# Ledger of designs, part 146: peptides against a protein of PDB entry 7PB4

Target 1, 105 residues: chain A of PDB entry 7PB4
Amino acid sequence: KMLNIKEYKEKLLSTLGEFLEDHFPLPDRSVKKKKKNIQESSVNLITLHEMLEILINRLFDVPHDPYVKISDSFWPPYVELLLRNGIALRHPEDPTRIRLEAFHQ
Target 2, 218 residues: chain B of PDB entry 7PB4
Amino acid sequence: DALQMAVGYFEKGPIKASQNKDKTLEKHLKTVENVAWKNGLASEEIDILLNIALSGKFGNAVNTRILKCMIPATVISEDSVVKAVSWLCVGKCSGSTKVLFYRWLVAMFDFIDRKEQINLLYGFFFASLQDDALCPYVCHLLYLLTKKENVKPFRVRKLLDLQAKMGMQPHLQALLSLYKFFAPALISVSLPVRKKIYFKNSENLWKTALLAVKQRNR

## One batch from the design tools (peptide; made by RFdiffusion4, then SolubleMPNN)

Design b2_p11_5_s1 (from b2_p11_5, 6 letters changed)
Fold by OpenDDE base, seed 5:
Parts: structure tokens; sequence; C-alpha cells
Structure b2_p11_5_s1 (fold): chain B 105 residues (1-105), chain C 218 residues (1-218), chain A 11 residues (1-11)
């Protein structure tokens, strides 16, 4: 049973990957290395696929605290996309934490 | 110059020690307003000020005034627009500021230097259609951005669902008509043949300023 | 968007 869940998860994430890349790609950060000192924190943004993978993994690994802390690697449009579509929810007491919703029904 | 000092003030933020913070802010805001409406702003100035207006660094009244002054001298950088969309999603700006931004984006669309990255944001704009306040302006933006490749069955279903919810809105009908043009097999519903495409507030707040910009760049 | 939700709900 557990092996089947892992395989199903991997297959689903793989299928989602192509869809997410086609419809919700990251903008090409033209890293114009203009040397000006504005610490635009060179935080590597993760893909929507990677973000969903993190959320799904947290739900399975820690079902009693399925919340993930929003990091600087989380592109704000992705967070908003998940929240607006009811795919994710904010923690009621900590708006910096989100969970996957679809699996709690 | 006075503009550089004003931009620098907004970028660095108010110096804590000034007793006359409001007078200083108003002075710099008026400087930006005067230059923007007379001459337009450089792409770099727009990049800085647009991010400030959407970041929630200042109050809604100030942010609204800054955003209204985002008039280009020549072009707007696509990167500035991408960053701006990111700020909208952070939720530190008011609903009225979001509406104003989409109005601005539609009005300034032709002055954006490139469209490749904006086209990649198609899905994010499409997701904003569910916001009743944004929907008219998002439909207009999507009408400008939509290519055949963007017309997918799931998006058609979503547009038809929105039509069922909100009725036959002119802006939604315009977008659906474009979708039917690109993919007639996906839309079996007969759409009324409208001779004139209608979008809400087709006459934007910047009409006079944009005419002046176009005249200076000819 | 509905497709993304449906795909996630199938997880």
Amino acid sequence: as target 1 above (105 residues)
Amino acid sequence: as target 2 above (218 residues)
Amino acid sequence: MLELRLMIEEL
C-alpha cells in the first residue's frame, strides 16, 4: 500500500510538471548583472512544481502539522495562485505558513 | 536634479528625523507628478517608482498618486512589469491599487519594450478573472495578449462558467469572441456578432499624456 | 486553473 502511494505521487507530480511548465513558467530573470549594489537577493526561485512537491511531501510526512513556511524562494505569484484557487490555505495564526488544502476534504 | 532627489527620497524612504515629513513627501510627489505629466519618466525611474507604489512602503493615497504618474518618456521595461505583478501578489497594496495597475497596464501596453515575459504571465492574469473588480480590465489585457496557443479547453470552460455566473458582459464577450476566432471547435455557443468591441474605460486616465508622449517620440 | 485543482485533488 505505501509503495503504491509513493509511485502514484511520483506519477502525478511528473504529469503535473509538463502542465505547470507550459502554463505557469518562471519569468526569465534577465540576470542583467548590472553591478549596482542593490542587494536584490539572488534568491533562486523554485518552480511551481517544486513548490507543490514541497507542500505534498509535508502533508504526507507530517500530516498533523502540514504547514510549510513561505521562503524567499517562493515566487509570490505562485503563492497567490495556490491560495486564490483554494489549492493552498494560510495558517490561521501565522500568515507566513501555508498548507495544501485539496487533501483535507 | 529635482527629479533624482525625489526618486531618491522614495527609494530610501523618509528620514526619521524630519519634523516636516508630510511637506517633504508632498514636495517630492509634486516633483514626480510635474515631470511625468510634462515629459514622461525614464524607464529606470518607472522601475523604481512602480515597485515603490506596489510594495506597500507608503500609504494608499501616495501609492495611487505615484502609480498615476507612471508615464513613460519612451518605453517601459518588461522587467518592471514582471516585478510589479509579483508585488500585486504579495497583497501589500489595496484593491483599488490593483485595479489602477491593470488599467495602467492596458493603457501603457504599447509602450512596454518587450512582451515575451508578459506572455508567460498569461496564466496568472487569467487566474485574476475571478476577481469581480479586476475582471473587466483583465479581459482587456488578455484580449491584447491572447495567442492561439493560449486558447485551451480548460480556459474556455472557465470563461463559459464566468459568463454563466455574471451574465453576458461586454468585456467577457470580447474575449470569448477572440477565443472562438482562434479555436472555433472549442466554442459551440453562438456568440452575438458585435460590430464594436467594448471594454470598460477604454478612455483611460492617461489619454492626453499618452498622446503627448507619442507626439514627442515621432 | 480548474484542471490544476482537479489534478491536485486526484493526488
Scores: peptide ipSAE 0.033, ipTM 0.806, DockQ to the pose 0.338
Fold by OpenDDE base, seed 3:
Structure b2_p11_5_s1 (fold): chain B 105 residues (1-105), chain C 218 residues (1-218), chain A 11 residues (1-11)
Amino acid sequence: as target 1 above (105 residues)
Amino acid sequence: as target 2 above (218 residues)
Amino acid sequence: MLELRLMIEEL
């Protein structure tokens, strides 16, 4: 049973990877560093695929607390996309934490 | 100058100790409004103020007024638009602010310096079609953004489902007609040959301002 | 059905 879930996970992630890259790519922050001192923390944004991987891994590694803290590397449109599509859920008491929704159909 | 002081006020936020917070806010807001409608704003000023309007730093009334005066002197940076869409997704702005933003984005579309990064947001805009309040404006935006590469079977199905749910809306018909143009094999349904593309509420709140911007940049 | 869900179902 666990092997089938892991294989299904890997297959799902692999299949989604190309789709997510094509349809939900990160915006290129290639806009030239003009010198203004705004400490925009150069937080490297992660891909939607990487976000899903983190969420899935957390569900497997810590099933009793499957929540991931939203970091500055989480692009807000991706978080909203996951929440709106019912792929992720916010923690009821901590809106800064999200989990993968168990597709328990 | 007065504009720099006003922008700086909105960027830094109100100083806690001021007894006349509302009067100071109104003064700076009027300064921004006056300059924006008279001369337009620099791309840097729009970058700052647009993000402030969508960040939830101020109340809805203030945010609405700021957003209404996001009139460019010359161009709007695509980076400002990408950041703005990011703020919309954070959910700190009202539904009315979201509607106003999409109206603004459609109205100002030709003044955005580049479209490459905005085109990458196509999927996010398309997902917003499900919001009945946003749908007319999102259809118009998608009509401006859609390339052949964006026309996919799943998006066609979604548009047809929306049409089944909402009826034959002019804005949805316009987008479907464009999809059929790019991919006729994906849309077997006979679309009424509308000779005129009609987006409802094409009454641009900025019509007069945009004419003035175009005249200054000739 | 949401866009990403539709996309997953089409995969």
Scores: peptide ipSAE 0.036, ipTM 0.774, DockQ to the pose 0.098; fails the geometry check
Fold by OpenDDE base, seed 2:
Structure b2_p11_5_s1 (fold): chain B 105 residues (1-105), chain C 218 residues (1-218), chain A 11 residues (1-11)
Amino acid sequence: as target 1 above (105 residues)
Amino acid sequence: as target 2 above (218 residues)
Amino acid sequence: MLELRLMIEEL
């Protein structure tokens, strides 16, 4: 059963990878380093694929607390996309935490 | 420069110690409004002020006024638009601000310097079609952005589902007609032959300002 | 139904 879930997870992620890259790519940060001193914290944004992988992994690894804390690496449009689509849910008491929604309910 | 002082005020935020915070805010807001409507704003000024308007730093009334005066002198940076879309997703702006932003984006579309990064946001814009308040303006934006490669079976299904839910809306019909043009095999349904595409353009708040911008840049 | 959800549901 666990192997089947892992295999399904890997297959799902692999199949989603190309689609997510094609349809929901990260914008090229043309960080024109204009020289002015504002430390725009060069936070590396993760891909939507990586974000989903994190959420899926958390659901499987910690099913009793399947929530992931939204980091600065989480591009806000991706978070909104997942939430708006019912793919993810916010924690009821902590809006900085999200979980993958079970598609099978 | 009064404009630089005004932009700097919005960027840095209100100084806590001023007894006349509201008067100072109004003064700077009026300065931005006057310059924007008279001459337009530089791309850098739009970059700063657009982010401020969408960040939730100020109240909805102030944000709305700032957004309404995001009129370019020449061009808008695509990077400013990408950042703005990111702010929309943070959820610190009102629904009315989101609507106003999409109206602004459609109105200012030709003044955006590049479209490559905006085209990458196609999926995010398409996902916003489900918002009934945004749908008319998002359809118009997508009509401007859609290329053949964007026309996919799943998007066709979604548009048809929206049409089933909302009825034969002119903005949906316009987008569907474009989709059918690019991929006729994906859309078997007969679409009414509309001689004119009708989007909610009658409510373009910037029509006069944009005409003036185009005249100055000729 | 949202694009990504539709895609996930189709997988």
Scores: peptide ipSAE 0.037, ipTM 0.787, DockQ to the pose 0.192; fails the geometry check
Fold by OpenDDE base, seed 1:
Structure b2_p11_5_s1 (fold): chain B 105 residues (1-105), chain C 218 residues (1-218), chain A 11 residues (1-11)
Amino acid sequence: as target 1 above (105 residues)
Amino acid sequence: as target 2 above (218 residues)
Amino acid sequence: MLELRLMIEEL
C-alpha cells in the first residue's frame, strides 16, 4: 500500500512538472546585483512543482497535521493560485500555514 | 529634490516622532501627484511607489492616490509589474486597488519596456477571470497578451463556462474571438461577428496624461 | 471549476 502511494505520488509529480513549468514558470528575476545597499533578500523562490511536492509530502508524512508553513521561498502568486483553485487551504487559525486539499478526496 | 524626498518618505515610512504625520504625508503625496501628472515619473520611482501602493503599508485612500499617479515619464519596468502582481496576491490591498491596478496595467501596457516576463504570468491573469470585478479588465489584458501557444482546450472551456455563468459579455466575446482566431478548431460556437471589439475604457483615468507622455516621447 | 484544478484533472 505505501509503495503504491509513493509511486502514485512520483507519477503525479512527474506529470505535473512539465505542465507547471510550461504554464506557471517563475519570472526570471534579473537579479542584476547592482551593488547598492538595498537588502533585496535574495530568497530563492521555489517552483510551483517544488511547492506542490512539499505539500504532498507533508500530507503523506504528517496526515494529522498536513499544514506547511509559508516561507519566503513561496512565491505569493503560487500560493494564491493554489488557494483560489481549491488545491490548497489556509489553516483556520494560522493564515501562514497551508495544506493540500485536492488529495483529501 | 522634492520628489526624491517624497519617494524616500514613502519608502522608509513615516518617522514615528512627527506630530504632523498626516500633513507630512499629504505634502509628499501632493508632490508625487504634481510631478507625475506634469512630467511623469522615472521607472525607478514607479518601481518603488507601485510596490508601496500594493504592499498595504498605507491606507486604501493613499494607495489609490499613489496608484493613480503611476504615470511614466518614458517607460515602466517589466520587473515592477511582476513585483506588483506578487503584491496583489499577498492580499494586503483592497479589491478596489486590485481593479485599479488592472485598469492601470491595461492603460500603461504600451509603456512597459518588455513583455516576456508578463507573458509568463498569463496563467495567473487567466485565473483572475473568475473575479467578477476584475474580469472585464483581465479580459482586456489577456487580449493584449494572448499568443497561439496560450490557447489551450482547458482555457477555452473555462471561458465558455464563464460566458454561460455571466452571459455574453463584450469583453469575454472579444477574448473568445481572439482564441477562435488562433485555434478555430477549439471553438465550435458561432461568435457574433462584431466588427468592433469593445472593452471598458480603462484609459479614461489617464487619457490626458498618456497623451502628454506620448507627446514628450515623440 | 478553477483553472488549475481543471488542469490537474486533465493530467
Scores: peptide ipSAE 0.038, ipTM 0.773, DockQ to the pose 0.146; fails the geometry check

Design b2_p11_5_s2 (from b2_p11_5, 5 letters changed)
Fold by OpenDDE base, seed 1:
Structure b2_p11_5_s2 (fold): chain B 105 residues (1-105), chain C 218 residues (1-218), chain A 11 residues (1-11)
Amino acid sequence: as target 1 above (105 residues)
Amino acid sequence: as target 2 above (218 residues)
Amino acid sequence: SMLLRLMIEEL
């Protein structure tokens, strides 16, 4: 049973990967390092696929606390996309935490 | 330069010690407004001020005034728009600020230097169609951005669902007509033959300024 | 959720 869920998860993520990359790619940060002191925080943004993978993994690994803390690697448009479409939910008491909505109910 | 001092004030924030914080803020805001409407702003100034307006650093009244004076001297950097969309999604700005931003984006669309990265945001803009306040302006933006590659069956379904919910809105029909042009096989629905595409006049707020910008860049 | 469902339906 657990193996089938993992395999299904991997297949789902794999299939979503191409779709998400095609339709919701990260904008190319032209890292033109112009030398001036603007602390552009060199935070590596993760893909929407990676974000979903994190959320799905958390739901399966820690079902009693399926929330993931929003890091600086989470591109705000992706967070908003997931929340607006009901794919993710904010923690009721901590808006910095989100979980995958349980679609299997 | 007075403008540089004003931009620097907004960027760095108020120096703690000034008893007249509101007067200083108003002075700098008026400086930005005056320069923007007379001469336009440099791309770097727009980059800074646009992000400030959407970051929630200042109150809604200030943010609204800043956005209204985001008038380019020549061009707007595409990167500024991408950053702005990111800030918009952080949720620190009001709904009215979001509407104003999309109106601005449509009005200033031709002054954006490149469209490649903005085109990558197509899916995000499309997802914003569900917001009733944004929908008219997002449809107009999507009308400007849509390529054949963006016309997918799922997006057609979503537009038809929105039409079923909201009725036959002129802005939605304009976008659907464009979709039908690119992919006639995906849209079996008879669209009313509207001779004129009608969008809400988003440019009205900047009409005079835009004419002046176009005249300076000729 | 409608988007994920749409995404899944399009896959």
Scores: peptide ipSAE 0.034, ipTM 0.776, DockQ to the pose 0.164; fails the geometry check
Fold by OpenDDE base, seed 3:
Structure b2_p11_5_s2 (fold): chain B 105 residues (1-105), chain C 218 residues (1-218), chain A 11 residues (1-11)
Amino acid sequence: as target 1 above (105 residues)
Amino acid sequence: as target 2 above (218 residues)
Amino acid sequence: SMLLRLMIEEL
């Protein structure tokens, strides 16, 4: 049973990776034109695949607290995409935390 | 100049010590409005003010007024649009502000300097079709953005499902017609041949301003 | 459902 869950997780992540790269790529950050003052935090945005991987891993690793805190690496459009489509849910008391929706329950 | 002071006020926020915060805000807002409608704004000014309008830094009334005066002198930076879409997803702006932004984006589409990064947002715009308030404007935006490579079987199914739910809306029919043009094999449904494509509120709030911009840049 | 949801549900 555990092997089947790991294999399933790997297959899921692999299949999603190709799809997400093709249909939901990150926009290229236009090179910082040198205007000094706006602390555009040089935070590297993660891919939608990486975001889903984090959410899936959290659900499997910590099923009693499956919520992930939204970091600056989480591109807001990706967060909205997941939430709007019922792939993720916000924590009822902390809107900065999201979990993967349990599709297998 | 007065515009730089006004933009600087919105960027930095109100200096704590001013007793007449509302009067100062109104003064700077009027300055931005006056310049924007007369001459248009520089791309840098639009970048700053657009982000402010969508960040939730000010109240909805102020944000709405700022967004309404996002009129370019020449061009709008694509980067400003990408950032703006990001702000829309943060959820600090009202639904009315989101609608206004999509109306603005459609109205100003030709003044955006490049489209490569905006085209990468196609999937996100397409997902916004599910919002009933946004749907008419998103269809118009997608009509402007759609390339052959964007026309996929799953998107066709979603548009047909949406049409089944909402009925044969003119904006959906326009987009479906474009999809059928690019990929006729994916759309078996006979679409009425409309001589004129029209979208909801095709008369944008900026019609007069856009004519003036086009005249200055000829 | 979005294709992504369908894909996740089919997995």
Scores: peptide ipSAE 0.036, ipTM 0.755, DockQ to the pose 0.222; fails the geometry check
Fold by OpenDDE base, seed 4:
Formats: sequence, structure tokens, C-alpha cells
Structure b2_p11_5_s2 (fold): chain B 105 residues (1-105), chain C 218 residues (1-218), chain A 11 residues (1-11)
Amino acid sequence: as target 1 above (105 residues)
Amino acid sequence: as target 2 above (218 residues)
Amino acid sequence: SMLLRLMIEEL
């Protein structure tokens, strides 16, 4: 049973990787750092694939508290995409925490 | 100048010590409005003010007034649009402000300097079609953005599902007709031959200003 | 969810 879940997880992540890269790529922020003081937080945004991997890993590693804290590396459109499509849920008491939806169990 | 002081006020926020915060806010807002409607705003000014309007730093009434005066002197930076879309997803923006932003984006589409980064957001705009309030304006935006490479079987299925749910809406029919043009093999359904494509007139709010911008840039 | 299901079904 556990081996089948890990294999399914890896297969799911591998198949989603190409699709997510093609259809939901990160915008190229390589617009020249002209020194204007907008603290464009030098925070490296993670891919949607990496975000899903974090959520899936948390669900498997800590099933009793499967919530991940939203960091500055989480691009807001990706968070909204996951929530709007029922892939993720917000914590009922802490809107800064999200979990993978149970349909991936 | 008066405009730089007004933009600086919105960027830095209200200085705590002013007893007349509302009068100062109104003065700076009127300054921005007057310059924007007369001359347009520089790309840098739009970058600052657009982000402020969508960040939730000010109330909905102020944000609405700022968005209504996001009129370019020449061009809008695509980076400003990408940042704006990010702010829309943070959840500090009202539904009415989201609708106004999409209306603005459609109205100002030709003044955006580049489209490469906006085209990368195609999937996010497409995902917003499920919002009934946004759907008409998102269809119009997608009609402007759609390339052959964006027309995929799963997106065709989603549009047909939306049509089944909402009926034969003019804006959905326009987008489906474009999809059929790019990929006729993916759309077996007979679409009514509409001689005229009808979208909601998003540009009506800026019609006079857009004419003035086009005249100045000739 | 329908989108992830659609994404998975299209993979």
C-alpha cells in the first residue's frame, strides 16, 4: 500500500511537471533591475510544480497537520489557482496556511 | 511638481501627523486625476499607482478613482500588468475593483508595450472564466490574447461546459469562434455565424481619454 | 476538483 502511494505520487508529479511548465509558467521577472526603490523582494518564486510537491509531501509526512504556511516564494496567482480549483484549502482559522485537498489521498 | 508630490503621498502613505488626512488625500487624488485626464501618466507613475490601487492600502472608493485615471501618456509597462494580476490574487481587492481592472486592461490593451509576459498569464485568465462577474471581460481579454498554441482540447471542453451552464452568451460565442478558427478539428459543434462580435463596452469609461492619447502620440 | 482532474486526464 505505501509503495503504491509513493509511486503514484512520483508519477503524478512527473506527469504534472511538463503540463504546468507549458500552461502555467512563471512570468520572467528579468525586467532590468533599474534601482527604483520598489522593494521587489528578491524572493525567488517557486514553480507551480514545486508548490504542489511541497503540499503533497506535507500531506504524506504530517497527515495530522497537512497545512503548509504560505511564504513569499508562493506566487499569489498560483495560490489562487490551487484554491479556486479545489486543489488546495485554506486553514479555517489561519488564512496564511493551505493544505492539499483530500482527493489526492 | 504637484504630480510627484501626489504620487509620493500615495507611495509613502499618509504622514501620521496631518489633522486633515481626508482633505490632503482628496487634494492629491484630484491632482492625479487632473494630470491623467489632460496629459496622461508616465509608465513609472502608472506602475506605482496601479499597484497602490490593487494592494488594499486605501479604501475601495479611492482605489476605484485611482484605477479610473490610469491613463497612459504613451505606454503601459507589461511588468505593471503582471504585478497587478498578482495583487488581484492576494484577496485585498473588492469584486468591483477586479471587474474595473479587467475593463481597464481590455481598454488599455493596445497601449501595453509588450505582450510576451501577459501571454504567459493566459492560463490564469482562462481560470477566471468561472467567475460570473468577470467572465464577459475575461472572454474579451482572451479574445485579444489567444494564439493557435493556446487552443488545447481541455480548454475547448471547459468553454463548451461553460456554454452549457450559462447558455449561448455573446462573449463565449466570440471566444469559441476564435478557437474554431485556430483549431477547427477540436470544435465539432456548429457555431452560429455571427456577423458581429459583441463584447461589453469596457472602453466607454476611457473613450475620450483614449482618443486624446492616440492624437498626442501621432 | 474538475480542473486538476482534467489536467490529469489530459496527461
Scores: peptide ipSAE 0.032, ipTM 0.746, DockQ to the pose 0.137
Fold by OpenDDE base, seed 5:
Structure b2_p11_5_s2 (fold): chain B 105 residues (1-105), chain C 218 residues (1-218), chain A 11 residues (1-11)
Amino acid sequence: as target 1 above (105 residues)
Amino acid sequence: as target 2 above (218 residues)
Amino acid sequence: SMLLRLMIEEL
């Protein structure tokens, strides 16, 4: 039973990867680092695939607290996309935490 | 110059000690407005001010006024637009500001220096079609962005479902007609042959200003 | 499978 869940998870993530890369790629940070001191935190944004992987992993690993804290690596458009489509839900008391909703139906 | 001081004020924020914060803000806002409508703004000034308008740093009234004067002297940087879309998704701006931004983006589309990164945002814009307030303007934007590679079966289904929900809206019909042009096999439904494509607010708020900019750059 | 498709279709 557990092996089937892992295999299903891997197949799910692989199938999503191609779709997400094609339709929701990260914009190329062609931000030429002009050295002006604006601490644009050099935080590497993660892909939508990686974000979903984190959310899925949290749901499976910690089903009683499936919430993930939004980090600076989470691109705001991705967070909004997941929330607007009902794929993710914000924690009712902590708007900085989100969970994967789609797997609870 | 007065414009640099005004932009610097918005970038750095109000100096804590001024009793006349509102008068100072209004003075700088009027300076930006006057220059933008007379001469347009440089790409760097638009980059700074556009992000400020969408970041939620100031109140909705100020943000709306800043966004209304985002008129280019020559070009708008694509990077400024990508950053702006990011701020739009953070949710610190009002619904009216979001609508105004999409209207601005459509109006200024030809003045954006490059489209490659904006085209990568196609999926995000398409996802915004479900917002009834944004839908007319997003359809117009998608009409400008759509290429053959963007026309997928799932997007066709979503547009048809949206049409079933909202009725035969002119802006949806325009986008569906373009989709049918690129992929006729995906759209079996007979679309009414409209000779005129109609988008809501085809007369943008910036029409006069943009005509003046085009005349100065000739 | 179907839920993911629905998610993908909603994306």
Scores: peptide ipSAE 0.037, ipTM 0.756, DockQ to the pose 0.079

